# Peptides against a protein of PDB entry 3HUF: the designs that were tried, part 8

Target 1, 320 residues: chain A of PDB entry 3HUF
Amino acid sequence: MWIIEAEGDILKGKSRILFPGTYIVGRNVSDDSSHIQVISKSISKRHARFTILTPSEKDYFTGGPCEFEVKDLDTKFGTKVNEKVVGQNGDSYKEKDLKIQLGKCPFTINAYWRSMCIQFDNPEMLSQWASNLNLLGIPTGLRDSDATTHFVMNRQAGSSITVGTMYAFLKKTVIIDDSYLQYLSTVKESVIEDASLMPDALECFKNIIKNNDQFPSSPEDCINSLEGFSCAMLNTSSESHHLLELLGLRISTFMSLGDIDKELISKTDFVVLNNAVYDSEKISFPEGIFCLTIEQLWKIIIERNSRELISKEIERLKYA

## One batch from the design tools (peptide; aimed at target 1 K104)

Design b2_p28_7 (made by RFdiffusion4)
Pose (drawn by RFdiffusion4):
Structure b2_p28_7 (pose): chain A 301 residues (1-255, 262-274, 288-320), chain P 28 residues (1-28)
Amino acid sequence: MWIIEAEGDILKGKSRILFPGTYIVGRNVSDDSSHIQVISKSISKRHARFTILTPSEKDYFTGGPCEFEVKDLDTKFGTKVNEKVVGQNGDSYKEKDLKIQLGKCPFTINAYWRSMCIQFDNPEMLSQWASNLNLLGIPTGLRDSDATTHFVMNRQAGSSITVGTMYAFLKKTVIIDDSYLQYLSTVKESVIEDASLMPDALECFKNIIKNNDQFPSSPEDCINSLEGFSCAMLNTSSESHHLLELLGLRISTFMKELISKTDFVVLNGIFCLTIEQLWKIIIERNSRELISKEIERLKYA
Amino acid sequence: EEEEEEEEEEEIEEKLEEEEEEIEEAEE
């Protein structure tokens, strides 16, 4: 999401999260959901218009920012963005850092993008919540993305967690649920500062894994728990390969060396396992000679 | 700590005085 702050006291020492929509920025305007007051001698009463476009699907995958547009409102001293004078018809920016000078004000309004892309585990959940999050400047999606910062697991209805959840836990993504989304549905009309929504997501994540037999204590204890082992799978997607890599496994992808060298076959007279079955063992026992002894029992037998 | 706060206030004041000079020059 987009945030602005400034040196000097021109924003009253406060930062602000800007959502998609339009703002009028100026010396004689009051700070509300659509105006930003910036006090300096050279700043016109109504000085600039900031328009932030809603996110595209591509931004969920690239981590790119919502398009940020600035128009100078025919002012006495002009507007610059990253030292470029804003012409008539305005300019649009897709960089993540913007230094915005209003008039001859010696202090710049500094806009920066904080990464936040939310992956859902369920299509009906994505369809229900996507428009809400997009209006906040938060790209969403279902497929795997390297720009994902948060993952929304389904209601853990007393049942096993999905592979998408296991994978998000291993790659150190913050796992959140409906309760955090309900909190996000509170905030569009609000004027809140930088990092206002992020810590609650971490608190939600820390609470989710507490007293939960689908999770161990940390991603750290899960990572490289099966080192020394090897495995094989059919047309492994790069995500499942990365998931198995994070477990410390050696992987052989196939379309007498696929059988005796390879300890087990991971699926979607050879010995086979699902990732869902492998997760049960990856948690269960204690040590390296115990949590990887139940997997060593399933191989010999 | 109080001297550092005073130096930061002076630097802000100097920058604001420069803004007055730049406004006068622009008006000329």

Design b2_p28_7_s1 (made by RFdiffusion4, then SolubleMPNN; from b2_p28_7, 11 letters changed)
Fold by OpenDDE base, seed 4:
Structure b2_p28_7_s1 (fold): chain B 320 residues (1-320), chain A 28 residues (1-28)
Amino acid sequence: as target 1 above (320 residues)
Amino acid sequence: KEKEEEEKKKKIEELLKEEEKKIKEAEE
């Protein structure tokens, strides 16, 4: 989200969130959802127009800002952004930090981008929430992104957490639910005058973790917990691969179970399968190999003695 | 703290006077 601040009390000492939309900035406007009052002698009654665009798909992957357009409204003293005069037709900015000077005002409006990117676990929830979140200036998507700050967990009572949720947890994204998204939607008007009123997702996250025994106490409990073990990964997602890497596993990727010969078996501690392959190929698993799903692996990983549990399971199959 | 706030206030007042000067210089 874009946040603006200014020195010299020209913004009345308040930080303000600029959601996607159009703002008239000037000395003789009233602060509301589409106007920003800035008081200085050289600032025109209506001085500039700020236009914040909705996030692009690229912004989801990069964590880049919503495009910020600045237009001078034919003022006597002009408008500058980052010491450059704004062009007659306006200019668009993708920098995360903007110093906006209105007229000859000695104080700049500092606009900065607070990165918030929300990943969804399923397309249905994304379809439901994307429009509203985009109107908050929040990029949204389904695919893994290094820019992801938050992850929406689908609350299905009694279901195991998804691989996406597991990976989101280990990569230290804030896991949220629909209750937090609802809360975000209500805060939009209240944060106009005080950007600090933006709801903290950490409380939502803490409540999710506390109420679900499928989570470890911290990501650090699981990160590199299987260091020194080797696995073969068959027909799994990129998120599954990254999850296994975060566990500290040495990973070999194969296209089919037929690619695993006796030599590979001797070098591999276990085979990780997705649910579809596990269910379909269970009857054709190679002898002497421990095959499991990511979800089955996760159930072991969340235990404090995960290394011992994995070792015992590997040994059980070597002697079988 | 009070001295720092007073110095900050004085600096703001000086900057605002400079703005007024720049306005006058642009009207001449």
Scores: peptide ipSAE 0.322, ipTM 0.837, DockQ to the pose 0.895
OpenDDE base, seeds 1, 2, 3, 5: peptide ipSAE 0.321, 0.321, 0.320, 0.321; ipTM 0.836, 0.836, 0.836, 0.836; seed 2 fails the geometry check

Design b2_p28_7_s4 (made by RFdiffusion4, then SolubleMPNN; from b2_p28_7, 12 letters changed)
Fold by OpenDDE base, seed 4:
Structure b2_p28_7_s4 (fold): chain B 320 residues (1-320), chain A 28 residues (1-28)
Amino acid sequence: as target 1 above (320 residues)
Amino acid sequence: SEEEKKKKEEEKKELLKKEEELIKEAEE
């Protein structure tokens, strides 16, 4: 989200969130959802127009800002952004930090981008929430992104957490639910004057983790917990691969179980399958190979003695 | 500190005076 603050108390010492939309900035406007009052002698009654665009798909992957358009409203003293005069037709900015100078005002409006990117675990939830979140200036998507700050967990009572949720947790993203999204939607008006009133997702996250025994106490409990073990990964997602990497596993990727010869089996501690392959091939697993799903692996990983547990399972199948 | 607040207020006054000078220079 865009946050503006100003030097010299020209914004009354308040930080303000600029959601996607159009703002008239000037000396003789009243502060509201579409107007920003800035008082200085050289600032025109209506001085500039700020237009914040909704986030692009690219912004989700980069954590880049919503496009910030500045237009001078034919003022006597002009408008500058980052020491450059704004062009007659207005200019658009994708920098994360903007110093906006209105007229000859010695105090600048500092606009900065606070990165918030929300990943969704499923397309249905994305379809439901994306429009509202985009109107908050929050990029949204389904795919993994290094810019992802938050991850929406779908609360299905009694279901195991998804691979996406597991990976999001290990990546140290803040896991949130629909209750937090609803809360974000309601605070839009209240945060206009004070950016500090933005809801903290950490409390939502803490409650999710506390109330679900499928989560470890911290990502650090699981990261590199299986260092020194080797696995073969079959027909899994990219998220699955990255999850296994975060566990410290040495990974070999195969397209089918038939690609695993006796030599590879001797070097592999276990085989990781997706649920569909695991269920379809249960009867055809080669003897002496420990095959499990990511969900089954996760159940081992969340235990304090995960290394001992996995070693025991590997040994059990070597001697069976 | 109260002294730091006073110093910031004086700096602010000087900067606003500079704005007035720049306005005058642009009107001449």
Scores: peptide ipSAE 0.270, ipTM 0.804, DockQ to the pose 0.952
OpenDDE base, seeds 1, 2, 3, 5: peptide ipSAE 0.267, 0.265, 0.267, 0.267; ipTM 0.802, 0.800, 0.802, 0.802

Design b2_p28_8_s4 (made by RFdiffusion4, then SolubleMPNN; its pose is not in this set)
Fold by OpenDDE base, seed 5:
Structure b2_p28_8_s4 (fold): chain B 320 residues (1-320), chain A 28 residues (1-28)
Amino acid sequence: as target 1 above (320 residues)
Amino acid sequence: SEEEKKKKEEEEELLKKEEEEIKKEEEE
């Protein structure tokens, strides 16, 4: 989200979030959802127009800012951004930091981008929330992105967490739920006067982790916890592969269970399968190899003695 | 604090310079 603050008292010492939309900036406007009052002698009654665009799909993958347009409203003293005079037709900015000078005001408005990108695990939840979040200047998507800061966990009561949730957790993405999204939607008007009223997702995350036994205490407890073990996996999702890599596993891929030969078995400690393949092929599993689902693996990984548990299961099946 | 007072004095000096620049452009 864009946040503005100013030097001196020209913004009355307030920090403000700018959501996507249009703002008239000037000395003789009243602060509201579409106006920003700035107090200096050289600032015109209506001095500039700020227009913040909604996030692009590219912004979700890059963590880049919403486009920030500045137009001078034919003022006597003009407008500058990053020491450059704003052009007659206005200029657009994609920089994360903007130093905005209105007229001859010695104090600048500092606009900075606070990155927030929300990944959804569930397309239905994305469909429900994307519009509202985009109107907050928050990029949203389903795909994995290095720019993701938050991940929406789907609350299905009694269900195991998804591979997406597991992976998001290990990447140190802040896990959030629908309650946080609802709270974000309610604070929009309150943050006009005080940007500090933006809800902290870390508290939501802490509560999710505390109340759900499917999470370890930290990502660090799981990262590289299976270093030195080797697995084979069916070529399924990229997220599943990346999850297993974060566990420190050496991964071999195969296309079908029929490709699991004696050579692969000799080099592999266990086989990771998706639920559909695991359930359909239970009877046809190769002898002498431990087959498990990602969810079964996760249940072992969250235990403090995960390496010992995996070793015991491998041994149990070698001697069976 | 003395630092807050100094900062305020510097801000007041900057605002006076703004006023002087405004006057120069009004006299031209």
Scores: peptide ipSAE 0.299, ipTM 0.837, DockQ to the pose 0.835
OpenDDE base, seeds 1, 2, 3, 4: peptide ipSAE 0.297, 0.297, 0.296, 0.299; ipTM 0.836, 0.837, 0.836, 0.837; seed 3 fails the geometry check

## One batch from the design tools (peptide; aimed at target 1 R27 F77)

Design b2_p29_1 (made by RFdiffusion4)
Pose (drawn by RFdiffusion4):
Order: sequence, then structure tokens, then C-alpha cells
Structure b2_p29_1 (pose): chain A 301 residues (1-255, 262-274, 288-320), chain P 29 residues (1-29)
Amino acid sequence: MWIIEAEGDILKGKSRILFPGTYIVGRNVSDDSSHIQVISKSISKRHARFTILTPSEKDYFTGGPCEFEVKDLDTKFGTKVNEKVVGQNGDSYKEKDLKIQLGKCPFTINAYWRSMCIQFDNPEMLSQWASNLNLLGIPTGLRDSDATTHFVMNRQAGSSITVGTMYAFLKKTVIIDDSYLQYLSTVKESVIEDASLMPDALECFKNIIKNNDQFPSSPEDCINSLEGFSCAMLNTSSESHHLLELLGLRISTFMKELISKTDFVVLNGIFCLTIEQLWKIIIERNSRELISKEIERLKYA
Amino acid sequence: EEEKEEEEEEFEEEEEEEEEEEEEEEEEE
């Protein structure tokens, strides 16, 4: 999401989260959902228009920002963005850091993008919530992405968690649920400061894994719990390979050395396991000679 | 354009008031 703050007291020492839409910025304007007051002698009463475009699907994968546009409103002293004078018809920016000078004001409005892309585990969930989050400047999607910062698991309806959830937990993504999304549906009309929505997501994550038999204490205890083991799978997607790598496994992808060297086969007279079955063991027992002894029992037998 | 012309006039008026204050201060000294 986009955030602005400034040195001096030109934004009254406050920061602000800017959602997709348009803002009028000037000396004689009141701070509301569509105006930003910036007080300085050289800033026109209505000085600039900031337009933030809603996110594209590509930004969920790249981590790129919503397009930020600035128009100078035929002012006495002009507008610059990153030291470039804003021409008529305005300019658009896809960089993550913008220094915006209004008039001759010695203090710049500093706009920066904070990474926040939300992955859903369920298509019906994505369709229900995507428009809401896009209006806040939050890209969403279903497939794996390296720019994902949060993952929305389905309602854990007293049942096993999905591979998408296990994978998000291992790669240290913040796991959230419907209750946090309900909180996000509260905030579009609001004027709130930098990092206002982020800590609640971490609190939601910390609460989810408490007293939960689908999760261990931390991603740290799960990572490299199966070191010294090896495995094989058919046409492993880079995500499943990375998931198994995070468990410390050696992996052989196939399209007498696929059988005796390899301890087990991971799926989607050889011994086979699903990742769902592997997760049950990855939690269960205690030590390295215990949590990886039940897996060593399933191999010999 | 009209609002910009009003702002230029208001800005010039403020500079003139400041010059008048400086002159009053010099006379007091």
C-alpha cells in the first residue's frame, strides 16, 4: 500500500495511507478521505492532484506498486516528483519511493510503497474479497507468488490444513483468516497512519497457531527437520520442490538409482507419501531421532 | 487561472506589509 509522510510539520507530523482514488492536495483544504492539507507559504490553496490506480493482477506476482499519478493544478510555483517538474497532463510513477515537492516548500512529501500482497487458498474466497482488497491497493491471487506477504487460509472447519497453508507457514508468510479480512473491510473511508493494518495481521497469525494441532510452535522448528533424508517426485513444481527443500530433504525429480538411493516418493513396489501425510509426521514427535523416527519406521516396514 | 491571480495579489500584499513593519522598526531604532 502507498503511504505519505513529510519532514517539518507540513503534514502536522502525521503519516497517511493512501488508497486507490484521487486526492486534492493543498494549503487550504481539509484532511478527509479525498483531500490532503499541506501548510506552507509557497503551496497553492489547491496545489496538486494525486491519483492512485487500483492494482493489476501482475502486481500480485511482481510486488510492484499501484500506479501513482501527480498533476500540478496550474500553480504559482509548480510541482516536482523526484526532482522532475510535473508537466501539464501530469506524470505517472511506478517507482516505490517518491519525493514530492510542492511549490518552493523546503520539505518534501515522501511517498513510499509498503509491500502487501495477499494470497487466498480458495477461489470462492478470492472472488468474494478481491474487489474489497484491490480498492485498498492490495493485490490478491490464488497461485504462488514471491511477492506474497499474507496468506488467507480457509476456515479450519475442524479439518486438516491445505498444502498452500503448510507452504505459507514454512516460507515465513503471515497467515491470516476471515476475521482479519473483516477488519480490512472497515477502513477505506478512514484517514490512518503508516503501518496501521499490519500489526493486527501478526496478532491474527499468532492467535491462529495457538492451541492448534495443525501447526507447530514456529516455522523455525519445522525448517530442516528432515535433513539427512532424501525423496523423489513426478514433475515437481518449483513450489513443491522449495517446500521439500525447506524440510531439508534431498530431491530427485523424475519425468536402480531412483529406488535404493531415495528414501521415499512424494506424490502430487516403492514407498509413497503425500505432503499431507508428511506434515502429520513433521509435527508429531519430539527430537530429530523421534520426529524423524516415525518416518524412519514407515520406510523399513 | 483566477485563483492563481488572487494568490499572486495576496502574496504581494503580504510582502508589502512586511516591508512596512521593517520600516516602522527602523524608525523606532

Design b2_p29_1_s3 (made by RFdiffusion4, then SolubleMPNN; from b2_p29_1, 14 letters changed)
Fold by OpenDDE base, seed 4:
Structure b2_p29_1_s3 (fold): chain B 320 residues (1-320), chain A 29 residues (1-29)
Amino acid sequence: as target 1 above (320 residues)
Amino acid sequence: SKEKEEELKELKEEEEKKKKEEEEKKKKE
């Protein structure tokens, strides 16, 4: 989200979130959803227009800002952004930090981008929320991104958490639910006066983790917990691979169960399969190797003695 | 015009004061 602050008291000592939209900036406007009052006799009654675009798909992957357009409203002394005079038709900016100087005002408006990117595991939830979140200047998507700050967990009562949720947790993203998204949608008016009134997702996250026994106490409890073990997996999911990597596993990939030969078995402690392959009664698993799903592995790794548990399962199958 | 020049002067004096305070904070770290 874009946040503006200013030097001195020209913004009345307040920070403000700027959502996508158009703002008239000047001395003789009233603060609302489309106006920013700036208190200085050096500033024109109507001085500039700020236009913030909705996030692009690229912004989801980069954590880049919504495009920020600045236009001077034919003022005597113009407008500058990062010491450069704004052109007659306006200029667009993609920098995360903007120093905006209005006319001869000695104090600048500082606009900065606070990165917030929300990943969805479910396409239907993305379809439901994307428009509203984009109107808050929040990029959204389905795929994993290094810019992802938040992950939406679908509350299906009684279902195991998804691989996406597991990976999001280990990646230290803030897991949120639809209740947080609903709350986030309501704050749009209140944050005009004070950007600090933006709801903290950490409370939602804490409540999710506390109330769901499928989560360990922290990501650190699971990260590298299986260091020194080796697994093989079907080359089916990038998120699954990254999840296993975060567990500290040495990973071998194969294309089919037929590729599981004696050599692979000799180098591998267990095989990780997707649910579709594991649940297929038509598949004969190779003898002498432990096969499990990611969800079954997750149930082991959330235990405090995960290394002992996995070792016992590996040994049981070597002597069976 | 005079009031605008006076306010501009006051604002510059406040800016210089704030810069000095920030420099003093950086010297104490």
Scores: peptide ipSAE 0.038, ipTM 0.509, DockQ to the pose 0.060
OpenDDE base, seeds 1, 2, 3, 5: peptide ipSAE 0.031, 0.000, 0.024, 0.030; ipTM 0.498, 0.197, 0.414, 0.496

Design b2_p29_1_s4 (made by RFdiffusion4, then SolubleMPNN; from b2_p29_1, 14 letters changed)
Fold by OpenDDE base, seed 1:
Structure b2_p29_1_s4 (fold): chain B 320 residues (1-320), chain A 29 residues (1-29)
Amino acid sequence: as target 1 above (320 residues)
Amino acid sequence: SAEKEEELKELEEEKKKEEEKKKKEKEEK
């Protein structure tokens, strides 16, 4: 999200979120969803137009800012951004920090980008929320991204957390829910005057983790918890692979259960399968190897004695 | 024009307030 603040009292000492949209900036405008009042006699009645574009797909992957357009409204002393005079037709900016000088005003408006990118676990929730979140200047998507800051957990009553949720947790993303998204949608007007009124996602996250026994106390409890163990997995999910890497596992990949030969068994402590393969082929698992799903593995990993538990399961099958 | 002189005076007052604020921020550090 774009946040503006200013030196002195020209913004009345307040920080403001700028959502995607167009703003007339000047001395003789009233603060609302389309106007920014700036209090200085050196500023024209209507001085500049700010236009913030909605997020691009690229912004979701990079965590880059929404495009910020500045146009001078034919003022006597012009407008500068980062010490450069704004062109006659306006200029567009993708820098995360903008120092905006209106005319001869000695105080500048400082615009800075606070990165917030929301990943969704499923396409249905993305379809429901993406438009509203994009109108807040928040990039959204389904695919894994290093720029993701937040992850929307799908709440299904009585279901295990998804691999996406597990991976998001281990990546130290802030897990949020539909209640937080609903709250974000309601604050749009209140944050015009005070950017600090944006709801804290960390509080929502803490409550989700505390109230759900499927989460460990911290990602650090699970990261590298299985260091020294080796697994094999079906080459179907990059997210599952990355999850297993974060657990500290050495990973071998195979294309089918038929590829699990004596050589693979000799170097592998256990096999990780997706639910569909596990359920369909459980009667035909190779002898002498421990096969489990990611969800079953997760249930072991969240336990304090995860290494002992997994070792016992591995041994149980060697002596059977 | 009287309006330009008043605008200049106010610019000087705004600059003076900025300098005083920067001075206070340096004295508080």
Scores: peptide ipSAE 0.027, ipTM 0.536, DockQ to the pose 0.081
OpenDDE base, seeds 2, 3, 4, 5: peptide ipSAE 0.025, 0.026, 0.024, 0.024; ipTM 0.523, 0.527, 0.521, 0.514; seed 3 fails the geometry check

Design b2_p29_3 (made by RFdiffusion4)
Pose (drawn by RFdiffusion4):
Structure b2_p29_3 (pose): chain A 301 residues (1-255, 262-274, 288-320), chain P 29 residues (1-29)
Amino acid sequence: MWIIEAEGDILKGKSRILFPGTYIVGRNVSDDSSHIQVISKSISKRHARFTILTPSEKDYFTGGPCEFEVKDLDTKFGTKVNEKVVGQNGDSYKEKDLKIQLGKCPFTINAYWRSMCIQFDNPEMLSQWASNLNLLGIPTGLRDSDATTHFVMNRQAGSSITVGTMYAFLKKTVIIDDSYLQYLSTVKESVIEDASLMPDALECFKNIIKNNDQFPSSPEDCINSLEGFSCAMLNTSSESHHLLELLGLRISTFMKELISKTDFVVLNGIFCLTIEQLWKIIIERNSRELISKEIERLKYA
Amino acid sequence: EEEEEEEEEQEELDEEEEELLEEEEEEEE
């Protein structure tokens, strides 16, 4: 999401989260859902228009920002962005840091993008919530992405968690649920400061894993719990390979050395396991000679 | 009272913005 703040007291010492839409910025305007008051001698009463475009699907994967556009409103002293004068017809920016000078104001409005891309575990969930989050400047998607910062698990309806959830937990993604999304549906009309929505997501995550037999205490205890073991799988996607790597496994991808060297086969007279079955063991017992002894029992037998 | 103080502040800012514009024009000349 986009945030602005400034040195001096030109934004009254406050920061602000800017959602997709348009803002009029100037000396004689009141701070509301569509105006930003910036007080300085050289800033025109209505000085600049900031337009933030809604996110594209590609930004969910790249982590790129919503397009930020600035128009100078035929002002006395002009508008610059990163030291470039804003021409008529305005300019658009896809960088993550923007220094915006209004008139001859010695203090710049500093706009910066905070990473926030939300992965859903369910297509019906994505379709229900995507438009809401996109209007806040939050890209969403279903497939794996390296720019994902949060993962929405399905309602844990007294049932096992999905591989997408296990993977998000291991790569240290913040796991959230419906209750946090309901909070996000509150905030479009609001004028709130930098980092206003982020801590609640961490609180939601910390509460989810508490008293939960689908999760251990931390991603740290899960990571490299199966070191010294090896495995094999058919056409492993880079995500499943990375998931198994995070467990400390050695992996052999296939399309007398696939059998005796390899301790077990991970799926989607050889011994086979699903990742769902492997997660049950990855949690269960205690030590490295216990939590990896039940997996060593399933191999010999 | 607060609205009157805000209007006085705006009038002062307009006067100072006009003086700054005159100084910029003298410098260009």

Design b2_p29_3_s2 (made by RFdiffusion4, then SolubleMPNN; from b2_p29_3, 14 letters changed)
Fold by OpenDDE base, seed 4:
Structure b2_p29_3_s2 (fold): chain B 320 residues (1-320), chain A 29 residues (1-29)
Amino acid sequence: as target 1 above (320 residues)
Amino acid sequence: EEEEKKKKEEEEYEKEQEKLLEEEKKKKE
């Protein structure tokens, strides 16, 4: 989200969240959803127009800001952004930090981007929430991104957490639910004059983890917990591969269960399969190798003695 | 008379803006 603050109390000592939309900025405007009052005598009554665009798909992957357009409203002394005079038709900015100078005012408005990118685990939830979240200036998507800050867990009562949720947890993404998204949606109706009043996603996350025994106490308990073990995986999911890497596993890939030869078995402690392959090919598993799903592996990983548990299962199946 | 009044209002506004700019500079120092 864009946040503005200013020097010299010209924004009344307040930080303000700017959602996508158009704002008239000046001395003689009243603060509302479309106006920003600036308390400076050196600026025009109506000085500039700020326009913040909705996020692009690229912004989801980069964590880049919503495009920030600045137009001077034909003022005597103009407007500058990052020491550059704004052109007559306005200019657009994609920098994460903007120093906006209105006329000859010695105090600048500082606009800065706080990255918030929400990943969804399923397309249905994305379709439901994307429009509302984009109107808050929050990029949304389905695919893994290094820019993702939050992950929406679908609460299906009694189901195991998805691989996406497991990976989001291990990469230290804040896991949120529908209740947090609803709360975020209410934020738009209030002119948030204080950016500190943003809903705390960490409280939502703590409540999710506390109430679900499928999560370890921390990501650090699982990261590199299987260092020194080797697995083979069917080349089906990049997210699954990254999850296994975060566990500290040495990973080999294969195309089919038929490609699992004696050499691969000799170098591999266990085979990781997706649920579809595990269920369909369970009868055709090669002898002398331990095959499990990611969900079965996760149930071992969340235990404090995960290394001892997995070692026992490997030994049990080598001698069976 | 209306043009002269408008010009005087603009000059007063400019003088006020200069005075105010000096006051704001003194607050930054």
Scores: peptide ipSAE 0.075, ipTM 0.654, DockQ to the pose 0.114
OpenDDE base, seeds 1, 2, 3, 5: peptide ipSAE 0.070, 0.024, 0.029, 0.069; ipTM 0.653, 0.549, 0.596, 0.660; seed 3 fails the geometry check

Design b2_p29_3_s3 (made by RFdiffusion4, then SolubleMPNN; from b2_p29_3, 14 letters changed)
Fold by OpenDDE base, seed 5:
Structure b2_p29_3_s3 (fold): chain B 320 residues (1-320), chain A 29 residues (1-29)
Amino acid sequence: as target 1 above (320 residues)
Amino acid sequence: EEEEEKKKKEEEEEKEQEKLLKEEEEKKK
């Protein structure tokens, strides 16, 4: 989201969130959802127009800012952004930091981009929330992105944690739920005068983790916890592969259970299967190899003695 | 010192803006 602050108390010492929309900026406007009052006699009554666009799909992957348009309202002294005079038709900015000077005012408005990108685990939740979140200047998507700051966990009572949630946790992404999204939707008007009123997702995250025994105490407890072990997996989702990599596993891929030969078995400690393959093929598993699901593996890795537990299961099946 | 200099500069620019506003009002008469 865009946040503005200013020197010399020209914004009354307050920080303000700018959501996507249009703002008239000047001395003789009243602060509201479409106006920004600046307290200096050196600026025009109506000095500039700020227009913040909704996030692009690219912004979800890059963590880039919503496009920030500045137009001078035909003022005598003009408007400058990053010490450059704004063009007559207005200019657009994609920089994360903007120093905005209105006319001759010796104090600048500092606009900075606070990145918030929300990944969703399922398309239904994305479809429900994307429009509202985009109107807050928050990029949203389903796919993994290095720019993601938050991950929406679908709280179905009694459901196991998804691979997406596991991976988001190991990436140290802040896991949130629908209650936090609801709260974000209501805060839009209250944060106009004070950006500090933006709800802290970290409290929501702490509550989610504390109340769910399927999470380890920290991502660090699981990262590289299985270093030195080798697994084989079906060519499945990229998230599953990345999850296993974060555990420190050496990964071999296969296309079918029929590709699991004696050579692969000799080099592999265990086989990771998806639930559908595990349930359908459990009768035809190769002898002498430990097969498990990602969810079963997760239940082991969240334990403090995960390495010992896995070693015991591997030994049990090699000598069976 | 830097705050006093900024404040002094603001007061100068405010006085200039007030002159310009008066000049614009006189041109509309």
Scores: peptide ipSAE 0.043, ipTM 0.636, DockQ to the pose 0.155
OpenDDE base, seeds 1, 2, 3, 4: peptide ipSAE 0.027, 0.019, 0.025, 0.029; ipTM 0.568, 0.444, 0.552, 0.575; seed 1 fails the geometry check

